# Ledger of designs, part 331: peptides against a protein of PDB entry 6TME

Target 1, 324 residues: chain A of PDB entry 6TME
Amino acid sequence: NRLKRAYIALQAWKKAFYSDPFNTAANWVGPDVCSYKGVFCAPALDDPSVLVVAGIDLNHADIAGYLPPELGLLTDVALFHVNSNRFCGVIPKSLSKLTLMYEFDVSNNRFVGPFPTVALSWPSLKFLDIRYNDFEGKLPPEIFDKDLDAIFLNNNRFESTIPETIGKSTASVVTFAHNKFSGCIPKTIGQMKNLNEIVFIGNNLSGCLPNEIGSLNNVTVFDASSNGFVGSLPSTLSGLANVEQMDFSYNKFTGFVTDNICKLPKLSNFTFSYNFFNGEAQSCVPGSSQEKQFDDTSNCLQNRPNQKSAKECLPVVSRPVDCS
Target 2, 324 residues: chain A of PDB entry 6TME as posed
Amino acid sequence: NRLKRAYIALQAWKKAFYSDPFNTAANWVGPDVCSYKGVFCAPALDDPSVLVVAGIDLNHADIFGYLPPELGLLTDVALFHVNSNRFCGVIPKSLSKLTLMYEFDVSNNRFVGPFPTVALSWPSLKFLDIRYNDFEGKLPPEIFDKDLDAIFLNNNRFESTIPETIGKSTASVVTFAHNKFSGCIPKTIGQMKNLNEIVFIGNNLSGCLPNEIGSLNNVTVFDASSNGFVGSLPSTLSGLANVEQMDFSYNKFTGFVTDNICKLPKLSNFTFSYNFFNGEAQSCVPGSSQEKQFDDTSNCLQNRPNQKSAKECLPVVSRPVDCS

## One batch from the design tools (peptide; made by RFdiffusion4, then SolubleMPNN)

Design b2_p30_5_s3 (from b2_p30_5, 16 letters changed)
Fold by OpenDDE base, seed 1:
Structure b2_p30_5_s3 (fold): chain B 324 residues (1-324), chain A 30 residues (1-30)
Amino acid sequence: as target 1 above (324 residues)
Amino acid sequence: DSILESLDKKYEITDPEAHLAAILAELRAA
């Protein structure tokens, strides 16, 4: 009996709760699991006459606890959302049995350990949100081989380089922000055919931006702020026909910010402050447009306010990095 | 960060039942 297995799983989970401040699991009593708060049943895909637990939503329940291995008994779950809780520990490998997993959101918890590779075992996964946790180590390159629509990795402890397989990703949104990623952005990034939003904020990324970024025709948000990028902005950025929000602030960029970038047709906000740019086109000057917002603060620009001193600029500007 | 907050809002799921129905429809069609 599939509901019986679900009962076992859910009772094990309830037992794994250390704190339930909103008494979310107060009604988790008895065999009628479909009546449980946050538990959603539906006809099974393989047999419409059978009712199964198809979804879990415990978002914003502030529950403290862990995910017990018995959750692997919830084999019919396609939606698993438990964000904004205080769950700790690791994602149990027993969840590999949840072959229908479509959306997995464990964001804003206290999970630890390496990337939950169990996510790679789910053939139908489209939405992966593990942001705001304490996951660490390397990002498995296989994550980008999956047909995901959304990948949220921000605010974790991931390190090492971004896999070159990123170009294979079908995701429309990917967040790397506030991790410990290092190295260069892979040139394969330009192959992300469905990419709309990508965020690299607050990592240890370095090197030159790859020219291939300009191939991201569908990107609306590109934020690479607070890293260690060097060199000039790629001229190919003029190809970002749909970019609306672009942020390169708090890096070590040099060179000239061109008209071709600042006049991008959909550009709404372009922040390139706190770099070492030594020139900008008139179209890049804050206030030059009513339709666009720019920030050129703390660069090496002449005749602009709030710029770095010559002493700070000269050593960097005089030794520009050649990204060719 | 403002951009992250905006993304949080944009991709927030507020109706799990509706989402589940859509998911199951997709899975059934596959």
Scores: peptide ipSAE 0.694, ipTM 0.965, DockQ to the pose 0.961
Fold by OpenDDE base, seed 2:
Structure b2_p30_5_s3 (fold): chain B 324 residues (1-324), chain A 30 residues (1-30)
Amino acid sequence: as target 1 above (324 residues)
Amino acid sequence: DSILESLDKKYEITDPEAHLAAILAELRAA
C-alpha cells in the first residue's frame, strides 16, 4: 500500500523533528496522511484510481530536524519544498527512489556535505533549489547535463571551477553567488540558449570574461560583481540585446567602457564601479540618460567624482591584462 | 543583495497545490 508507505515515511520524519515551533506536524496522526498539514495527495500517474502522496510543502515552518532515510518511501512525490526550516545533516540517498521528483527546494536550511548527488538521479527534475545551506566541495558537472529550468546554488560553500558543461544547461536562471567558485567563466557559457538570469556575485572567479557571453541573447540579468575578473569588457557584450541589469562592480577590470555596451537597448542598470576602468563613453556617464542608471564610482576615470587615486590606479592601469 | 532578493520573490512558490497540479500535468504529458 502506497499510502501506508507514506505513513511510515512521514511518521519517521516527524520522529526526526527536534523542534516544530508552529506545530506543523501536530495533525500528523493516524493513517490518513492526505490530511496531514503540508502533505498533498493526488491520483497516481500510473493508476488514477490510487491516491498517493504527490507533494510535500513545509516551507517556512522553522522545523529543526533531519531528513531520515525513510523518506525514500515517498516514491510518488513530485514536489518537495521544505525551505526556510532548520533541517540539518545530509540529503539521504534513499531519495533516489523518488523518480517523479520535479521540484526540489531545500533552500534556507542547515544542510551540509557535498553536493547532493541524489538530485542527479531524478530524471524529471526541473527545479533545484539548494541555496542558503552549507553544501561544500565540487559542483558536479552532470548538474548542467540535466534538463533543469532553474538551478539555485547561491550562499553555500561550493568550491572549484564552474564546470564547462554549463553550456549544456537549459536553465533560465542559475545562481552561483556567494560561494567559493574559482577560475574562469567557461567559454561554453554562450551556449546557454535559455538563460535569462545568471548571478556570479561574491566568488573567487578570475581571468577575462569570455567573449561568448555576448551570445546570451535572452539574458536579462547578468551579475558578475565581487570577483577577481581582469581585462577589458568584451566588445561582444553589445550582443546582449535583452540585458536589463548588468553588474561588473568590485572586480579588476581595466580599459574603456564603450558606447556599444552602455547603449544596449534594454539596459536599465549598469554598475561597473570599483574597478580600474580608465575611460568611459559619454553614454556611460551617470546622469547621461533618463532611462538608464549607471555607476562608475571608484574607477580610474578622469574628470569624474569618487575615483581612485593615481597611486592606486597607476600600477594596474599601466599593466593591462591582454585578453586576446 | 538586491538581485538575489528579487529572484527570491520571483521564484517564490506560494500555491503548492497549483504547482503540484501543473507538475503532474507535465509529467502526464511526457
Scores: peptide ipSAE 0.695, ipTM 0.965, DockQ to the pose 0.938
Fold by OpenDDE base, seed 4:
Structure b2_p30_5_s3 (fold): chain B 324 residues (1-324), chain A 30 residues (1-30)
Amino acid sequence: as target 1 above (324 residues)
Amino acid sequence: DSILESLDKKYEITDPEAHLAAILAELRAA
């Protein structure tokens, strides 16, 4: 019965394919769905004597099509990976019936519309990857209330502010890069207890960096480049004991880059180029360390190469933003 | 971006069947 439902779903999906250049679904014929390419069966969790479709992996199949509502019949699926295809449309609400969903990867497709709120209905979801699509609108605050391990949102059309609920997230990796997020980074960011990697690249974020960033003791990658951040770097950044890669380039930062930041014990790469910094500690100078790589290009530093002109610097440096 | 590419590689799944088995084991333990 469960495999029969799966058959209905998979056949409906096959009919929803506009193009299958690698003939991935060529063997999707007959009731033996467990033999279908990209379909993986396993004993049901509730009854080991029953075989069910537990996983779908069609990664890199270059399939054009859409996700039909009949996919909601795949109620035993825990793994759904269909990245690097050409699927379009929206994520069906019927997928709410897939209560075992553990990993959902629809990255690198042509999906549109608002954030797929159906993802919020999956109680066991740990991995959410919707990057490289055309999702738009606001990010629902509830996404960070979920017990996720990884959240990939980069390269979409999301806008508005980053929810303050971010501090509740249990994710070790979160990407916001290449969207249209605006406003400040919430102060609650410091409460992300499991955070290792966070990327804000290429948004419209602004304001001062919150001091609470310094509380991210487990973070190894922090990239806030290509935004509109202002003010000085928080002195609390000295608390990033495990940061290895840090990038603040292409912002509007001012002030002095201190020893406390550049001497972070695990720091291997620190890029603060293309800002308006008017001073740096000796430990921040590129070439000053064999173990660390720095980039101070295009700031307002004296006696350093490749800096902005006085004409460019003076208007900004003379009017520093007070983040206090 | 290099950092995004590195993340892609880090979280790439190469063996979906084995990965599924691990997922199911986690779900059973929950």
Scores: peptide ipSAE 0.687, ipTM 0.963, DockQ to the pose 0.917
Fold by OpenDDE base, seed 3:
Structure b2_p30_5_s3 (fold): chain B 324 residues (1-324), chain A 30 residues (1-30)
Amino acid sequence: as target 1 above (324 residues)
Amino acid sequence: DSILESLDKKYEITDPEAHLAAILAELRAA
């Protein structure tokens, strides 16, 4: 009996709660699991006459506890959202039995350990949100081989390089922000055919930006701020026909910020502050447009306010990194 | 920061039951 298995799983989970401030699981009593708060039942895909647990939503419940292996008994779950809780430990490998998993959101919790590789076992997964946790180690390259729509990895402890397989990703949104990623952005990034929003904020990324970024025609948000990027901005950035929000601030970029970038047709905000740019086109000057917002603060620009001193600029500007 | 906050709001699910129904419809069609 599928609901009986669900009952076993949910009762095991209730026992794994250390704290339930809002008494979310107060009604988790008895075999009628479909009446449980945060539990959603639906007709089974293989037999519409059978009712099964198809979704879990415990978002914002502030529950402290862990995910017990018995959750693997919830084999009909397609939606699993437990964000904004205080769950700790690791994601159970037993969740591999949840072959219908479509959306998995465990964001804003206290999970630890390596990337939850069990997520790679879900053939129908479209939405993966593991942000605001303490996951660590390498990002498995296979994550980008999956037909995901959204991948949220920000605010974790991931390290190492970004996999070259990123170009295979079908995701429209990917966040890497606030991790410990290092190395260069892979040149394969330009092959992300569905990408709309990508965020690299606050990592240890370095090197030159790949020219292939200019191939991201559908990108509306590109944020690479707070890293260690060097060299000039690729001239191919003029190809970002749909970019609205672009941020390269707090890096070590040099060279000239061109008209072709600042005049991008959909550009709303372009922040390139706190770098070592030694020139900018007039179209890049803050206040030059009513439709666009620019920030050129703390660069090596002449005749602009709030720039770095000559002493700070000279050592860097005189030795620009050649990205060609 | 602001961009991450905007993404949080954009992808927030407000009606899990309705969202689940949509997911199940997609799975049935696959």
Scores: peptide ipSAE 0.688, ipTM 0.963, DockQ to the pose 0.945

Design b2_p30_5_s4 (from b2_p30_5, 13 letters changed)
Fold by OpenDDE base, seed 1:
Structure b2_p30_5_s4 (fold): chain B 324 residues (1-324), chain A 30 residues (1-30)
Amino acid sequence: as target 1 above (324 residues)
Amino acid sequence: SSILEKLDEKYTITDPEAHLAEILAELRAS
């Protein structure tokens, strides 16, 4: 039966533990898997008279080990949360059998290898959190074709460009931060109809910001700090009617920071420090507003403190990048 | 870093059992 399969899977997993400092799996003994700590049972969706393992939550257990292929026997699992452990290796392809997977959180572990493409096989997946691991390589474009609500990719080793398919994403939150992504932000980004928070912090992204960012009417957080972006801020950013947190710091932006951006109605924090901006509207000056916080440090602004020297500014400011 | 922490807090699940119930309800409705 299904619970027997679950028993096999869970026992295999227990054997795959190298360390269980909190003795989380101490009670993982015997066939009554529904009593296992971190294991949650529920009536099966296809047969309410059958009890199945529907969820696993081992968050913050500090368990060292790996995910054995036998986990593929947990075919009824919809929730798989094992964050903040020390699991290593790769995500088993056998997890493709978990067709009810809805939330998959393996964040804060030691997983390696390419993007776990098995996640693409889950038709009902809404939440994908693989942040704070060592996943590497290219991000498969298909990830954004899925009807995901949340995609956390930050703090990995992903490389290459951000797929153009990003515009197809239905996710409200996407984190790219602290990877090795390169290239431009795709113009299709403006098509992310449900986007609330997007974070690009600390990558190798470059080029001009696409004008289409201004179409992100629902975005509340836009952080593109610590990259290699160039050119002026798009005038279309005035369309970010709901943006609250905006950060463009530590880039190579030039030009003038306009009133239209700094007077955005919901803007609470706007950081554009450590760039090469050569002008800012009065509304952008730190201290100019009681309800908004600005940081213009280390730019090429006149009559402002803590700016770059003329020697540093002149070579960049005199050769502005045309993003048109 | 601060924004990432805020996002982490915002999307942290604190009650897996209750959350699972919601998930299963959604799956049943689908």
Scores: peptide ipSAE 0.647, ipTM 0.954, DockQ to the pose 0.904
Fold by OpenDDE base, seed 4:
Structure b2_p30_5_s4 (fold): chain B 324 residues (1-324), chain A 30 residues (1-30)
Amino acid sequence: as target 1 above (324 residues)
Amino acid sequence: SSILEKLDEKYTITDPEAHLAEILAELRAS
């Protein structure tokens, strides 16, 4: 009996709670698991006459505890949302049995360990949110081979390089922000055919931006701020026909910010502050447009306010990195 | 950051039961 297995799983989970400040699991008593708060039942996909646990939503419950291996008995779950809790430990490998997993959100918890590779085993997964945890180590390249719609990785402890397989991703949104990623952005990034939003904020990324970024025709948000990027902005950025929000601030960019970038048709905000740019087109000047907002603060621009001193600029501007 | 907050808002699910129904419908169709 599927509901019996669900009962075993849910009772094991309740036992794994250290604290339930809102008494969310107070009614988790008895075999009628479909009445449990945060538990959602539906007719089974393989047999509509059978009722199964199809979803778990314990978002914002502030529950402290861990995920016991018995959760693997919830084989009919397609939606697993437990964000904004205080769950700790690792994601159980037993969750590989949840072959219908469609959305997995464990964001804003206290999970540790390497990337939860069990997520790679879910064939129907579309939404993966593991942000705001303490996951560490390398990002498995296989994550981008999956047919995901959304991948949230931000605010973890991931390190190493971004996999070249990123170009294979079908995701519309990917966040890398606030990790320890290093190296260059892979040239394959331009192959992300469905990409709308990508965020690299606050990593240790370096090198030149790949020209292939200009191939991201559908991207509306591109934020690479707070890294160690060098060189000039690629001229191919003129190809970002739909970009609305673009941020390159807090890097080590040099060179000239061109009209081709600042006149992008959908551009609403372009921040390139806190770099070493030594020139900008008139179209890039803050206040030059009513429809666009620019920030050129703390560069090496002449005749602009709030720029770096000559002493700070000269050693960098005089030795620009050639990205050609 | 501001952009991360905006993305969080954009992709937040407010009605898990209704959303689950949509997911299940999609799974049935696939």
Scores: peptide ipSAE 0.645, ipTM 0.953, DockQ to the pose 0.959
Fold by OpenDDE base, seed 5:
Structure b2_p30_5_s4 (fold): chain B 324 residues (1-324), chain A 30 residues (1-30)
Amino acid sequence: as target 1 above (324 residues)
Amino acid sequence: SSILEKLDEKYTITDPEAHLAEILAELRAS
């Protein structure tokens, strides 16, 4: 009996709650699990005459506790949303039994340990959100082999390089922000055929930006701010026909910011402040356009306000990194 | 707001029951 298994799982989970300040699980009593707050039932996919627990949504419940292994009994769950709670511990490997998992959101919790590899076992997974936790270690390359639509990894403790497999990803949005990722952005990034938004903010990434970024024709948001990137901006960035928001601020870029970048047709905001650029086209100057916003603050530009001193600029500008 | 906050808002699900119905429909079609 599927609902009986669900009852066992949900009661085990209730027992694993340390604090339920909004009394979300107050009505989690008795065998009628479909009446439980945050529990959603639907006809089973394999038998429409059978009612099963198909979704869990406990978002914003501020519940403290952990995920017990008995959650693996919820084999019909396709939607699991428990963001903005205070759950701790690790993601149970028993969740591998949830073969219908479609959206998994455990963001804004206190989960720890390595990347939850159980997520790799879900064949139908489209949405993975593990942001704002304490996950650590390496990002498994296999994550980008999956047919995901969205991957949120930001605000964790991941410290590996970005896998070369990123080019295989079908995701429209990927966030790496506020981790400890290091190394270069893989050249394979240009093969992300469905990419709309990608965010690298606040990592330890370095090296030159790959020319292949210019192949991301559908990207609307590209943010690589607050890293250690060096060299000039790739000329191929002129190929970003749909980019609206672009941010390269707080890096170590040098060289000249060209017209071809600043005149991108859909560009609305381009921030390249806090670098070591020594020149910019007139089209890149803040205030030069009514439709576009630019920020060139704290570079090595001549005849512009709020720039770095010669003392700070000369050591870097005189030794430009060759990315060719 | 930062770009991260904007993305959070964009991909926030407000009606889990309705969204679940859509998910299940997609799973049936696959």
Scores: peptide ipSAE 0.642, ipTM 0.952, DockQ to the pose 0.878
Fold by OpenDDE base, seed 3:
Structure b2_p30_5_s4 (fold): chain B 324 residues (1-324), chain A 30 residues (1-30)
Amino acid sequence: as target 1 above (324 residues)
Amino acid sequence: SSILEKLDEKYTITDPEAHLAEILAELRAS
């Protein structure tokens, strides 16, 4: 009996709670699991006459505990949302049995260990949110081979390079922010055909920006701030016809910020502060447009306020990195 | 950051039951 299995799983989970400050699981008593708070039942996909647990939503419950292996008995779950809790430990491998998993949100918890590779086993997964945890190590390149719509990885402890497989991703949104990723952005990035938002904020990324970024014609948000990027901005950025928010601040960029970038048709905010740019087009000057906001603070620009000193600029500007 | 907050708001699911129904419909169609 599928509901009996669900009962076993949910009771095991309740026992794995260290703290339930809002008494979320107070009504988790008895075999009627469909009445449990945060548990959602629906007719089974394979047999509409059978009622099964199809969704779990315990968002914002501030529950402390862990995910026991018995959760693998919830084989009919397609939606698993437990964000904003205090769950710790690792994601159980037993969750591989949840073959209908469609949305997996464990964000804002205390999970540790390597990337939860069990997520790679879910054939129907579209939404993966593991942000604001303590996951560490390498990002499996296979994550981008999956037909995902959204991938949230920000605010973890991931390291190593961004996999070249990123170009295979079908995701519209990917966040890498606030990890320990290093190396260059792969040239394959331009092949992300569905990409709308990508965020690299606060990593150890370096090198030149690949020209292929300009192929991301559907991107509306591109944030590469707070990294170690060098060289000039690619001229191909003029191809970002739909970009609205663009941030390259807090890097080591040099060269000239061109009209072709600042005049992008849908650009609303462009921040390139705290770099070593030595020139900008008039269209890039803050206040030059009522429709666009620019920030050119702390560069090596002449006749602009709040710039770096000549002493700070000269060593870098005189030795520009050639990305060509 | 502000952009991360905006993304968080954009992709927040507020009605899990309704959203689940959509998911299940999609799974049935596949």
Scores: peptide ipSAE 0.646, ipTM 0.954, DockQ to the pose 0.911

